# Peptides against a protein of PDB entry 3T7K, part 52

Target 1, 248 residues: chain A of PDB entry 3T7K
Amino acid sequence: KAEKILARFNELPNYDLKAVCTGCFHDGFNEVDIEILNQLGIKIFDNIKETDKLNCIFAPKILRTEKFLKSLSFEPLKFALKPEFIIDLLKQIHSKKDKLSQININLFDYEINGINESIISKTKLPTKVFERANIRCINLVNDIPGGVDTIGSVLKAHGIEKINVLRSKKCTFEDIIPNDVSKQENGGIFKYVLIVTKASQVKKFTKLINDRDKNETILIVEWNWCVESIFHLNVDFTSKKNVLYQKK

## One batch from the design tools (peptide; made by RFdiffusion4, then SolubleMPNN)

Design b2_p13_3_s2 (from b2_p13_3, 6 letters changed)
Fold by OpenDDE base, seed 2:
Structure b2_p13_3_s2 (fold): chain B 248 residues (1-248), chain A 13 residues (1-13)
Amino acid sequence: as target 1 above (248 residues)
Amino acid sequence: MIKIDPSELLPDT
């Protein structure tokens, strides 16, 4: 069926998209439309796997979803597109009225608002955002909304190698891991990096660390600090936004 | 209007 539908076009574009969807296409696509998209070089995957070499995200806007946040770790993310690209493409292809010899849909007309070339260009960097920020090992509280596995998976996609889950009620100083990064001369390295949810956790962890390791650098942030860092593909250590405690 | 499933959204803290 797809071949017969596409046979009316003299030339077919190859979009070379390996994509996931978030916040759109919950019902998926019918078999004919999937085959049409495949013939146009558009492959849609249900899940993110590194082996698939994903390069595209479909979403109506910037979203705080696991898929969207992880898409910013693609190598590179070539396109972040609105679902209207697929809708308009399929509509044009199924249209009997359009005696179009060619498909006239430009990917650049469907860019997600706020994902500009500056963001896309940063996905071409050889390093991940937290790697560039000298954040390798973090401590994550076990009561974090969204769950430690999901949040941990997003953070790992963005260059955090080790995530230590802290049992907030039972943890001691010995349970807190240092951020083991070789001192590069020009970057403020925090020895202890923690993601917490409550002011009581800030008080607890600052006390535990300062009582045992008084002269060390500490960064305690909210999950939103990580999200903002991912959305910008840059860590701004000058910003106090979503920083609960900082000791340089 | 594309409905966003709120269940997919990670928490805003």
Scores: peptide ipSAE 0.382, ipTM 0.907, DockQ to the pose 0.728
Fold by OpenDDE base, seed 4:
Structure b2_p13_3_s2 (fold): chain B 248 residues (1-248), chain A 13 residues (1-13)
Amino acid sequence: as target 1 above (248 residues)
Amino acid sequence: MIKIDPSELLPDT
């Protein structure tokens, strides 16, 4: 059926998109539209898998979703597009009135506001954002909103290799893992990196660490610190925003 | 108007 619909076009673009959607297309696409999109080099996946070599995200705007945050870890993220791209494309293809010999949809007209070339360029870097920041091993409190699995999955996508889940009420100093990174000359390496949700956790962990390992560097942040770092694909260690405790 | 499912949004902490 898709072939018959597309046969009216003399030339078909190949967009070469391997995409996920977030905040749009919750009901998916019908089989005909999926076939149409596939013929145009647009493949939409339900979930992010590394093996799929995803290069595109569809979203109405910058969103704090697992899919959107993970899309910034694509290698590279080629396109971050508004869903109107697909809507207008399918509308043009299904239109019987337009004697369109060609599909006249430019994907560059559908860029998500705030995802600029500076962000896209950083996805071409050989390292992930937290890897560049010398953050390899983190401690994550078990009561984090969104859940440790989702949050942990996002953090891993961005170069955190080891996530230690802390049972905030029961944990001891021995449960806290160090951020085992070799000292690079120009980057502040924190021996202990923790993501926490409460001021009581800050007090607890700072005490536990300082009582047992007095001279070590500590970074305690909120989840929002990670989100901002991901959205910028850069860690700003000069910013105090979303930093709950820092010891250099 | 594209409806965003609030359930997909990770918490603002």
Scores: peptide ipSAE 0.383, ipTM 0.907, DockQ to the pose 0.766
Fold by OpenDDE base, seed 5:
Structure b2_p13_3_s2 (fold): chain B 248 residues (1-248), chain A 13 residues (1-13)
Amino acid sequence: as target 1 above (248 residues)
Amino acid sequence: MIKIDPSELLPDT
């Protein structure tokens, strides 16, 4: 069916998109439209898998979704596009009135506001954002909103290798893992990195660490610290925003 | 109008 619809065009673009959607297309696509998109080099996946070599996200705007945050870890993210790209493309293709010999849709007209070339360029770096920040192993409280699996999965996509889940009410010093990174000559390394949700957790963990390992470096942040770091593809250690405790 | 599903949004802390 798609072939007959596309046969009216003399030339078909190959967009070379391997995409996921977030905040749009909840009902998916019909079989004909999927076939059309596939013939135009647009493949839409339900979930993010590294093996699929995803390079695109569709979203109406910047969103705090698992898919959107993970899309910033693509290698590279080539395009972050508004869903109107697909809508207008399919509309043009299904239009009987337009004697168009060619598809006239430019994907650059559909960029998501706030995902600029500076962000896109950082996705071409050989390292992930937390890897560049010397954050390899973190401690995550078990009562984090959004759940440890989802939050942990986003953090891993961005270069955190080990997520240690802390049972906030029951944990001891021995349950806290160090951030095991080799001292690079020019970078401040925090021995203990923790993501927490409550001021009581800050008080607890700072006491536990300082009582047992008095001279060590500690970074305690909220989830928003991670989100801001991901959205900028940079960790700003000079900022106190979303930092709950820092000991250098 | 594209509706955003609020259930997909991770928390703002």
Scores: peptide ipSAE 0.382, ipTM 0.907, DockQ to the pose 0.783
Fold by OpenDDE base, seed 3:
Structure b2_p13_3_s2 (fold): chain B 248 residues (1-248), chain A 13 residues (1-13)
Amino acid sequence: as target 1 above (248 residues)
Amino acid sequence: MIKIDPSELLPDT
């Protein structure tokens, strides 16, 4: 059925998109539209898997979703597109009136606002954002909104190797893991990195660490610190935004 | 109007 619909075009573009969707297309696509998109080199996946070599995200805007945050870890993210790209493409293809010899839809006209070339270029770097920031091992409180599995999965996609889940009410100093990164001479390695949700946790963990390891560097942040770092694909250690405690 | 499902949004802290 798709072949008969596409037969009116003399030449078909190959968009070479391997995409996931977030905040759009909740009902999916019909079989004919999936086949049309596949013939145009557009493959949409339900879930993110590294084996699929995903290079595209469809979303109406920048979103704080697991899929959107993980899309910024693609190697590279080639395109971040509005769903209107697919909508307009399918409308043009299903339109019987226009004897269009060619499909005239430019991907660049559908870019998500705020995902610019600077962000896209950073996805071509050989390292992940937290890897570049010398953050390898973190402590995450168990009462984090969104859940430790989802948050942990996003953080791992961005180069955090080890996530230690802290039971905030019951944890001791011995439960806190160090960020085991080789001392590179260029400043900014924190021995203890923690993501917390409450001011009481800041007081608890700062006391536990300072009482047992007084001379060590500590970074305590909110989840928003991680989100902002991901959206910029850069960790700004000069910013105090979403930093709850810092000891250099 | 593209409806965003709020359940997919990770918390704003």
Scores: peptide ipSAE 0.384, ipTM 0.907, DockQ to the pose 0.741

Design b2_p13_3_s3 (from b2_p13_3, 5 letters changed)
Fold by OpenDDE base, seed 2:
Structure b2_p13_3_s3 (fold): chain B 248 residues (1-248), chain A 13 residues (1-13)
Amino acid sequence: as target 1 above (248 residues)
Amino acid sequence: MIEILPEELLPDV
């Protein structure tokens, strides 16, 4: 059925999109539209798998979803597009106006606001955002909204190798892992990096660390610090935003 | 340098 619909076009674009959707297309697509999209080089996947070599995200705007945050770890992310791209594309293809020799849809007209070429270009870097920031091992409290598995999966996608889950009520100093990174010449590596949810955890962990390892560097942040770092594909260590405690 | 965000500036969790 798709071939008959597309046969009216003299030339078909190949968009070369391997995409996931977030905050849009909850009902999916019908089989004919999936076939149409596939003929145009658009493949939509339900879930993120590294093997699929995903290069696109569809979303109405910047979202804090797992899929959106992980899309910024694609190698590269080629396009972050509004769902209107698919809507307008399918609308043109299903249009009964016989005189459309070509599909006239430009991908650049559908960019998600706030995901610019500067962000896209950083996804072409050989390193991940937290890798570039010398954050390899983190401590994550077990009461984090969204759950440790989801949060941990996003952080790993962005170059954190080891996530230690802290049981905030029962943890001791021995439960806290150091950020084991070789001292690079050009920046203060934090020995202890923690993501926490509340001030009582800041007080607890700062005391535990300072009582046992008095001279070490500590970074305690909220989840929003990680999110902002991901959205910018850069860690700004000069910003106090979303930093709960810092010892340099 | 030690920087601490005041508890009153933390979002209610």
Scores: peptide ipSAE 0.017, ipTM 0.497, DockQ to the pose 0.030
Fold by OpenDDE base, seed 1:
Structure b2_p13_3_s3 (fold): chain B 248 residues (1-248), chain A 13 residues (1-13)
Amino acid sequence: as target 1 above (248 residues)
Amino acid sequence: MIEILPEELLPDV
């Protein structure tokens, strides 16, 4: 059925999109529209898998969803597009009134506000954002909103190798893992990196670490610190935003 | 240097 609908166009674009959706298209697409999109080189996936070589995200705006945050780890993310791209594309294709011999829709007109070429260009880097920041092993409190699996999955997509889950009420110093990175001569590496949800956790972990390992560097942040680092594809160690405790 | 900063509200994930 899609072929008959598309037969009115002399030339079909190949958009070469392998996409996920977040905050849009909750009802999915009908079979005909999926077939149309596939013929235009647009493949929409339900879930993120590395094997699919995803290069696109559809979202109405910048979102804090797992899919959106992970899309910034794509290699590369080629496009971050508003759902209106698909809507307008399908409208043009289904229009019986338009004697259009060609589909006239430009991907660049549908960019998500705040995802610019500077962000897109960083997704072409051979390293991930936390890898570049020398953050490989982190401690994550078990009571984090969104859950340790979701948060951990996002962090791993962005270059964190090891996530240690801390039972905030019961943990001891021995439960806290170091960030096992070779000390750069210039002192910019934190031995202990922790993501926490409460000021009481800051007090607990700072005490545990300082009592047992007095001279070591500590970074305690909230989830927002990670999110801002992901959205910028850069860790700014000069910023105090979303940092709860640091010891340099 | 040791810095303790105010607790910020975590927005919804």
Scores: peptide ipSAE 0.023, ipTM 0.544, DockQ to the pose 0.066
Fold by OpenDDE base, seed 4:
Structure b2_p13_3_s3 (fold): chain B 248 residues (1-248), chain A 13 residues (1-13)
Amino acid sequence: as target 1 above (248 residues)
Amino acid sequence: MIEILPEELLPDV
């Protein structure tokens, strides 16, 4: 059926998009539209898998969803597009009135606000954002909103190798893992990196660490610190935003 | 240097 619909076009673009959607297209696409999109080189996947070599995200805006955050880890993320791209594309293709010999839709007209070329260019870097920041091993509290699996999966996509889940009520110093990274000459390395959700955890973990491992470097942050770092594809250690405790 | 920064407990929406 799609072939008959597309046969009116003399030339079809190949967009070469392997995409996921977030905050849009909740009902999916009908079989004909999936086939149309596939013939245009647009493949939409339900979930992120590394094997699929995803290069695109569809979203109405910057979102804090797992899919959106992970899309910034694509190698590279080629496009971050508004759903209107697909809507307008399908509308043109289904239009019987337009004697359009060609599909006239430019991907660049549909960029998500705030995902600029500077962000896209950073997805071409050989390293992930937290890897560049010398953060390899983190401690994550078990009561984090969104759950440790989702949050952990996002962090891993961005270069965290080891996520240690802390049972905040029962944990001891021995349960806290060090961030085992080689000292780079120009990078502040924190021996202990923790993501926490409340003040009582800051007090607890700072005490546990300072009592047992004196003079070590500690970074305690909120999830929002990670989110901002992901959205910028850069860790700003000069920013105090979403940092709860820092010991240099 | 020890810095205790104000907690911005923004609820994760």
Scores: peptide ipSAE 0.021, ipTM 0.531, DockQ to the pose 0.043
Fold by OpenDDE base, seed 3:
Parts: structure tokens; sequence; C-alpha cells
Structure b2_p13_3_s3 (fold): chain B 248 residues (1-248), chain A 13 residues (1-13)
């Protein structure tokens, strides 16, 4: 069926997209439209797998979803596109009136607002954002919204190797893991990095660490600190935004 | 009180 629909075009573009969708296309695509997209070099996957070498995200805007946050870890992310690209493409292809010899849809016209070339260029870097920031081992409170598995999966995609889940009510100093990174001479390396949800946790963990390891560096942040770092593909250690406690 | 908009953390259904 797709071949008969596409046979009216003398030349077909190859977009070379391996994509996931978030905040759009909840009902999926019919079999004919999937085959049309496949013939145009557009493959849409239900889930992110490293083996698929994904290079594209479809979303209406910047979102805080697992898929969107992980898409910024693609190697590289080539395109972040609005769903209107697919909608307009399929609409043009299904149009019987247009004696179009060619499909004239430019994917650059459908870029997600706020995902610019500066962000795209950083996805070509050989390192992940938290790796560049010398954050390899973190402590995550067990009461984090979204759950430790989802949040942990996003953080791992962005270069955090080890996630220690803290039982906020029962944890002791011995439950807190250090961020074991070799001291590079010129970088603010924090020995203890924690993601927390409440001011009471800040008070608890700062006390536990300072009572047992008084001279060590501590970074306590909100999840929003991680999200902003991901959206910029850069950690700004000069910013106090979403930082709850910092000891250098 | 950071309004964590819970809707944006929903797994893509």
Amino acid sequence: as target 1 above (248 residues)
Amino acid sequence: MIEILPEELLPDV
C-alpha cells in the first residue's frame, strides 16, 4: 500500500532518522504510515536502546520526560523535531491534489524551540555532561518524585556510573558513598554529591557528613539542578540555582 | 516549594 502511495514521487528523500517520541503520537501510527516513514528513512522506536543508535527526538517542546532527557545523551543527537514534521510529511504524501514530483519538507523548519546548534554540538563530545563535571558516584534519596529507577536511568545515560539509593529515614553516615574521582588539580571535585527532595534531608546529611568527615567537599542539589545541567549539556558550578548546600 | 509538575515526569505512556 505504501509503495502505491509513494509511486507518484519521482524521488524520495532519505531523512536517516532513528527516533523516539515523547509528549506526542500516543496512539502510534497505522501500518501504512509506518511503512511510508520507513521508506523515507524514518524509524520510530517505542523505547530507547543503545543498540538502536538513536539520533532524533520528536516532542512538541522541551520536556522533562525520561525520553527527552535521555535523548540529550544520544551520540550524537542530530535532530530534535516537533511532531508537525511527521504530520505535514504524511499530509503531503496522502494529498491526491498535489502533482508534487518531490517531497519538499525541510526538517530544519521543525526544530524544537530551545534546542539549538550549541546543544546539538555538545552531544558530539566524547564525554557525558556529568562525566565532564567529575560526578561519577552520587547519592539519591529514595523518596524522589519519578522514582529512583527512572531518575537513576537518566543520570546513568548522562555519565553517572554509580547511584547509591539512600533510605532517607534510616540512613547513617556509613550509607553515604563518596564520589570517587581522581583529583584533577583545577576542577571543583565534590567528595559527596547528593540529590535530595527536602530541606530536612539537607540538614540531616550535612550534619552526618560534617560530624564524621568535617573537612570534605559537599554538593547537595535538587533534581532540577540535574535537569538544567542536562538541558544545557553543561554543569555550571558558579550558579546557586537548585543548589541546596555547597561546601568547597 | 518547587512545584514539581508531576505531569512532566510521567513515563511516556
Scores: peptide ipSAE 0.037, ipTM 0.641, DockQ to the pose 0.127

Design b2_p13_3_s4 (from b2_p13_3, 5 letters changed)
Fold by OpenDDE base, seed 1:
Structure b2_p13_3_s4 (fold): chain B 248 residues (1-248), chain A 13 residues (1-13)
Amino acid sequence: as target 1 above (248 residues)
Amino acid sequence: MIEIDESELLPDV
């Protein structure tokens, strides 16, 4: 059925999109529209897998979703597009009135506000954002909103190799893992990195670490510190935003 | 108007 619908066009674009959707298309697409999109080089996936070599996200705006945050780890993210791209494309294709010999839809007209070429260019870097920041091993409190699995999955997509889940009420110093990175000569490495949700956790972990390892560097942040770092694809260690405790 | 599924949003905490 899709072939018959598309046969009215002399040339079909190949958009070469391997995409996920977030905050849009919850009802999915009908079989004919999926076939149409596939013939135009648009493949939509339900889940993110590295093997799929995803290069696109559809979302109405920048969202704090697992899919959106992970899309910024694509290699590269080629396009971050509004769902109106698909809507307008399908509308043009199903239109019987337009004697259009060609599909006239430009991907660049549908870019998500705030995802600019500067962000896209950083997804072409060989390293991930936290890797560039020398953050490889973190401690994550078990009571984090969104859950340790989701948060941990996002952080791993962005170059954190090891996530240690801390039982905030029962943990001891021995439960806290160091950020095992080679000492760079220029001193910008935190030995202990922790993501916490409460001021009481800051007090607890700072005490535990300072009592046992008094001279070591500590970074304690909120989840929002990670989110902002991901959205910018850069860690700004000069910013105090979402930093709860820092010892250099 | 594209409805945003707020259930997919990670908490702002």
Scores: peptide ipSAE 0.278, ipTM 0.858, DockQ to the pose 0.740
Fold by OpenDDE base, seed 2:
Structure b2_p13_3_s4 (fold): chain B 248 residues (1-248), chain A 13 residues (1-13)
Amino acid sequence: as target 1 above (248 residues)
Amino acid sequence: MIEIDESELLPDV
């Protein structure tokens, strides 16, 4: 059925999109529209798998979803597009106006606000955002909203190799892992990096670390610090935003 | 207006 619909066009674009959707298209697409999109080089996947080599995200705006945050780890993210791209594309294709020899839809007209070429260019870097920040091993409290698995999966996608889950009520100093990164010359590496949710956890972990390892560097942040770092594909160590405790 | 499913949003905490 899709071939018959597309046969009216002399030339079909190949968009070369391997995409996921977030905050849009919850009901999916009908079989004909999926086939149409596939013939235009647009493949939509339900879930993010590294093997699929995803390069696109569809979302109405910047969203704090697992899929959106992980899309910024694509290698590269070629396009972050509004769902209106698909809507307008399918609308043009289903239009009975016989005189359309070509599909006239430019991907660049559908960019998500706030995902500019500066962000896209950073996804072409050989390193991940937390890797560039010398954050390899982190401690994550077990009571984090969104759950340790989801949060941990996002953080791993962005170059954190090891996530240690801390049982906030029962943990001791021995449960806290160091951020084991080789001292590169040009930046203050934090020995202990922690993501916490409560001021009581800050007090607890700072005490545990300072009592046992008094001279070490500590970074304690909120989840929002990670989100902001991901959305910018850059860690700003000069910012105090979402930093609960810092010892250099 | 595309409705955003807020259930997919990771909390602002």
Scores: peptide ipSAE 0.281, ipTM 0.858, DockQ to the pose 0.703
Fold by OpenDDE base, seed 5:
Structure b2_p13_3_s4 (fold): chain B 248 residues (1-248), chain A 13 residues (1-13)
Amino acid sequence: as target 1 above (248 residues)
Amino acid sequence: MIEIDESELLPDV
């Protein structure tokens, strides 16, 4: 069926997209449209896997979804596109009225607002955002909204190697892991990095650490600190936004 | 207008 529909075009583009969708196309695509997209070099995946070498995200706008946040870890993210790209493409292909010899859809006309070339360019860097920030091991409270698995998966996609889940009510100092990063000469390395949800947790963890390891560096942030760092593909240690406690 | 499924949104903490 798809071949017969596409046979009216003299030339078919190869878009070379390996994509996931978020905030759009919840009902998926019919088999004919999937095959059409595949013949145009557009492959849509249900889930993010590193092995698939994904390079594209479809979303109506910037979203705080697992898929969107992880898409910024693609190597590289080539395109962040509005779903209207697929809609207009399929509409043009299914049109019986248009004696179109060619498909006239440009990817660049469908860019997601706020995902600029500067963001896209940072996805070509050989390192992940938290790796560049010397954050490899973090402590995450078990009562984090969104769940430790989802949040942890996003953080790992962005270069955090080890996530230690803290039982906030029962944890001791011995349950807190250090951020095991060799002191490179040029950057403030925090020995303890924690993501917390409550001011009571800040008080607890700062006390536990300072009572046992008085001279060590501590960074305690909320989840929004991570989100902002991901959306910018940069950690700004000069900003106090979403930082709950910092000891240098 | 494509409806955004808000269920996919990670909480703003």
Scores: peptide ipSAE 0.282, ipTM 0.860, DockQ to the pose 0.730
Fold by OpenDDE base, seed 3:
Structure b2_p13_3_s4 (fold): chain B 248 residues (1-248), chain A 13 residues (1-13)
Amino acid sequence: as target 1 above (248 residues)
Amino acid sequence: MIEIDESELLPDV
């Protein structure tokens, strides 16, 4: 069926998109539209897998979803597009106007607001955002909204190698892992990095660490610190936004 | 109007 629909075009574009969707297309696509998109070099996947070499995200705007946050870890993310790209493309293809020799849809007209070339260029870097920030091992409280698995999966996609889950009510100093990064001369390396949800946890962990390891560097942040770092593909250690405690 | 499934949004906490 798709071939008959596309036969009216003299030339078909190859968009070379391997995409996931978030905040759009919850009902998926019909078989004919999937086949049409495939013939145009557009493949849509239900889930993110590294093996698929995904290069695109469809979303109406910047979203705080697992898929959107992970899409910024693609190698590279080539395109972040509004769902209107697919809608307008399929609408043009299904139109009965006989005289369309070519598909006239430019993907650059459908960029997600706030995902600019500066963000896209950073996805071409050989390192992940937290790797560049010398954050490889973190402590995560077990009561984090969204759950430790989802949050942990996003953080791992962005270069955190080890996530230690802290039982916030029962944990001791011995349960806190150090951020095992070789002292590179020029960067503020924090020995202890923690993501917490409550001021009481800040008080608890700062006391535990300072009582047992008084001279060490500590970074305690909210999840929003990680989200902002991901959305910018940069860690700004000069910003106090979403930083609950810092000891250099 | 593209409806955003708010259930997929990670909390702003």
Scores: peptide ipSAE 0.276, ipTM 0.855, DockQ to the pose 0.731

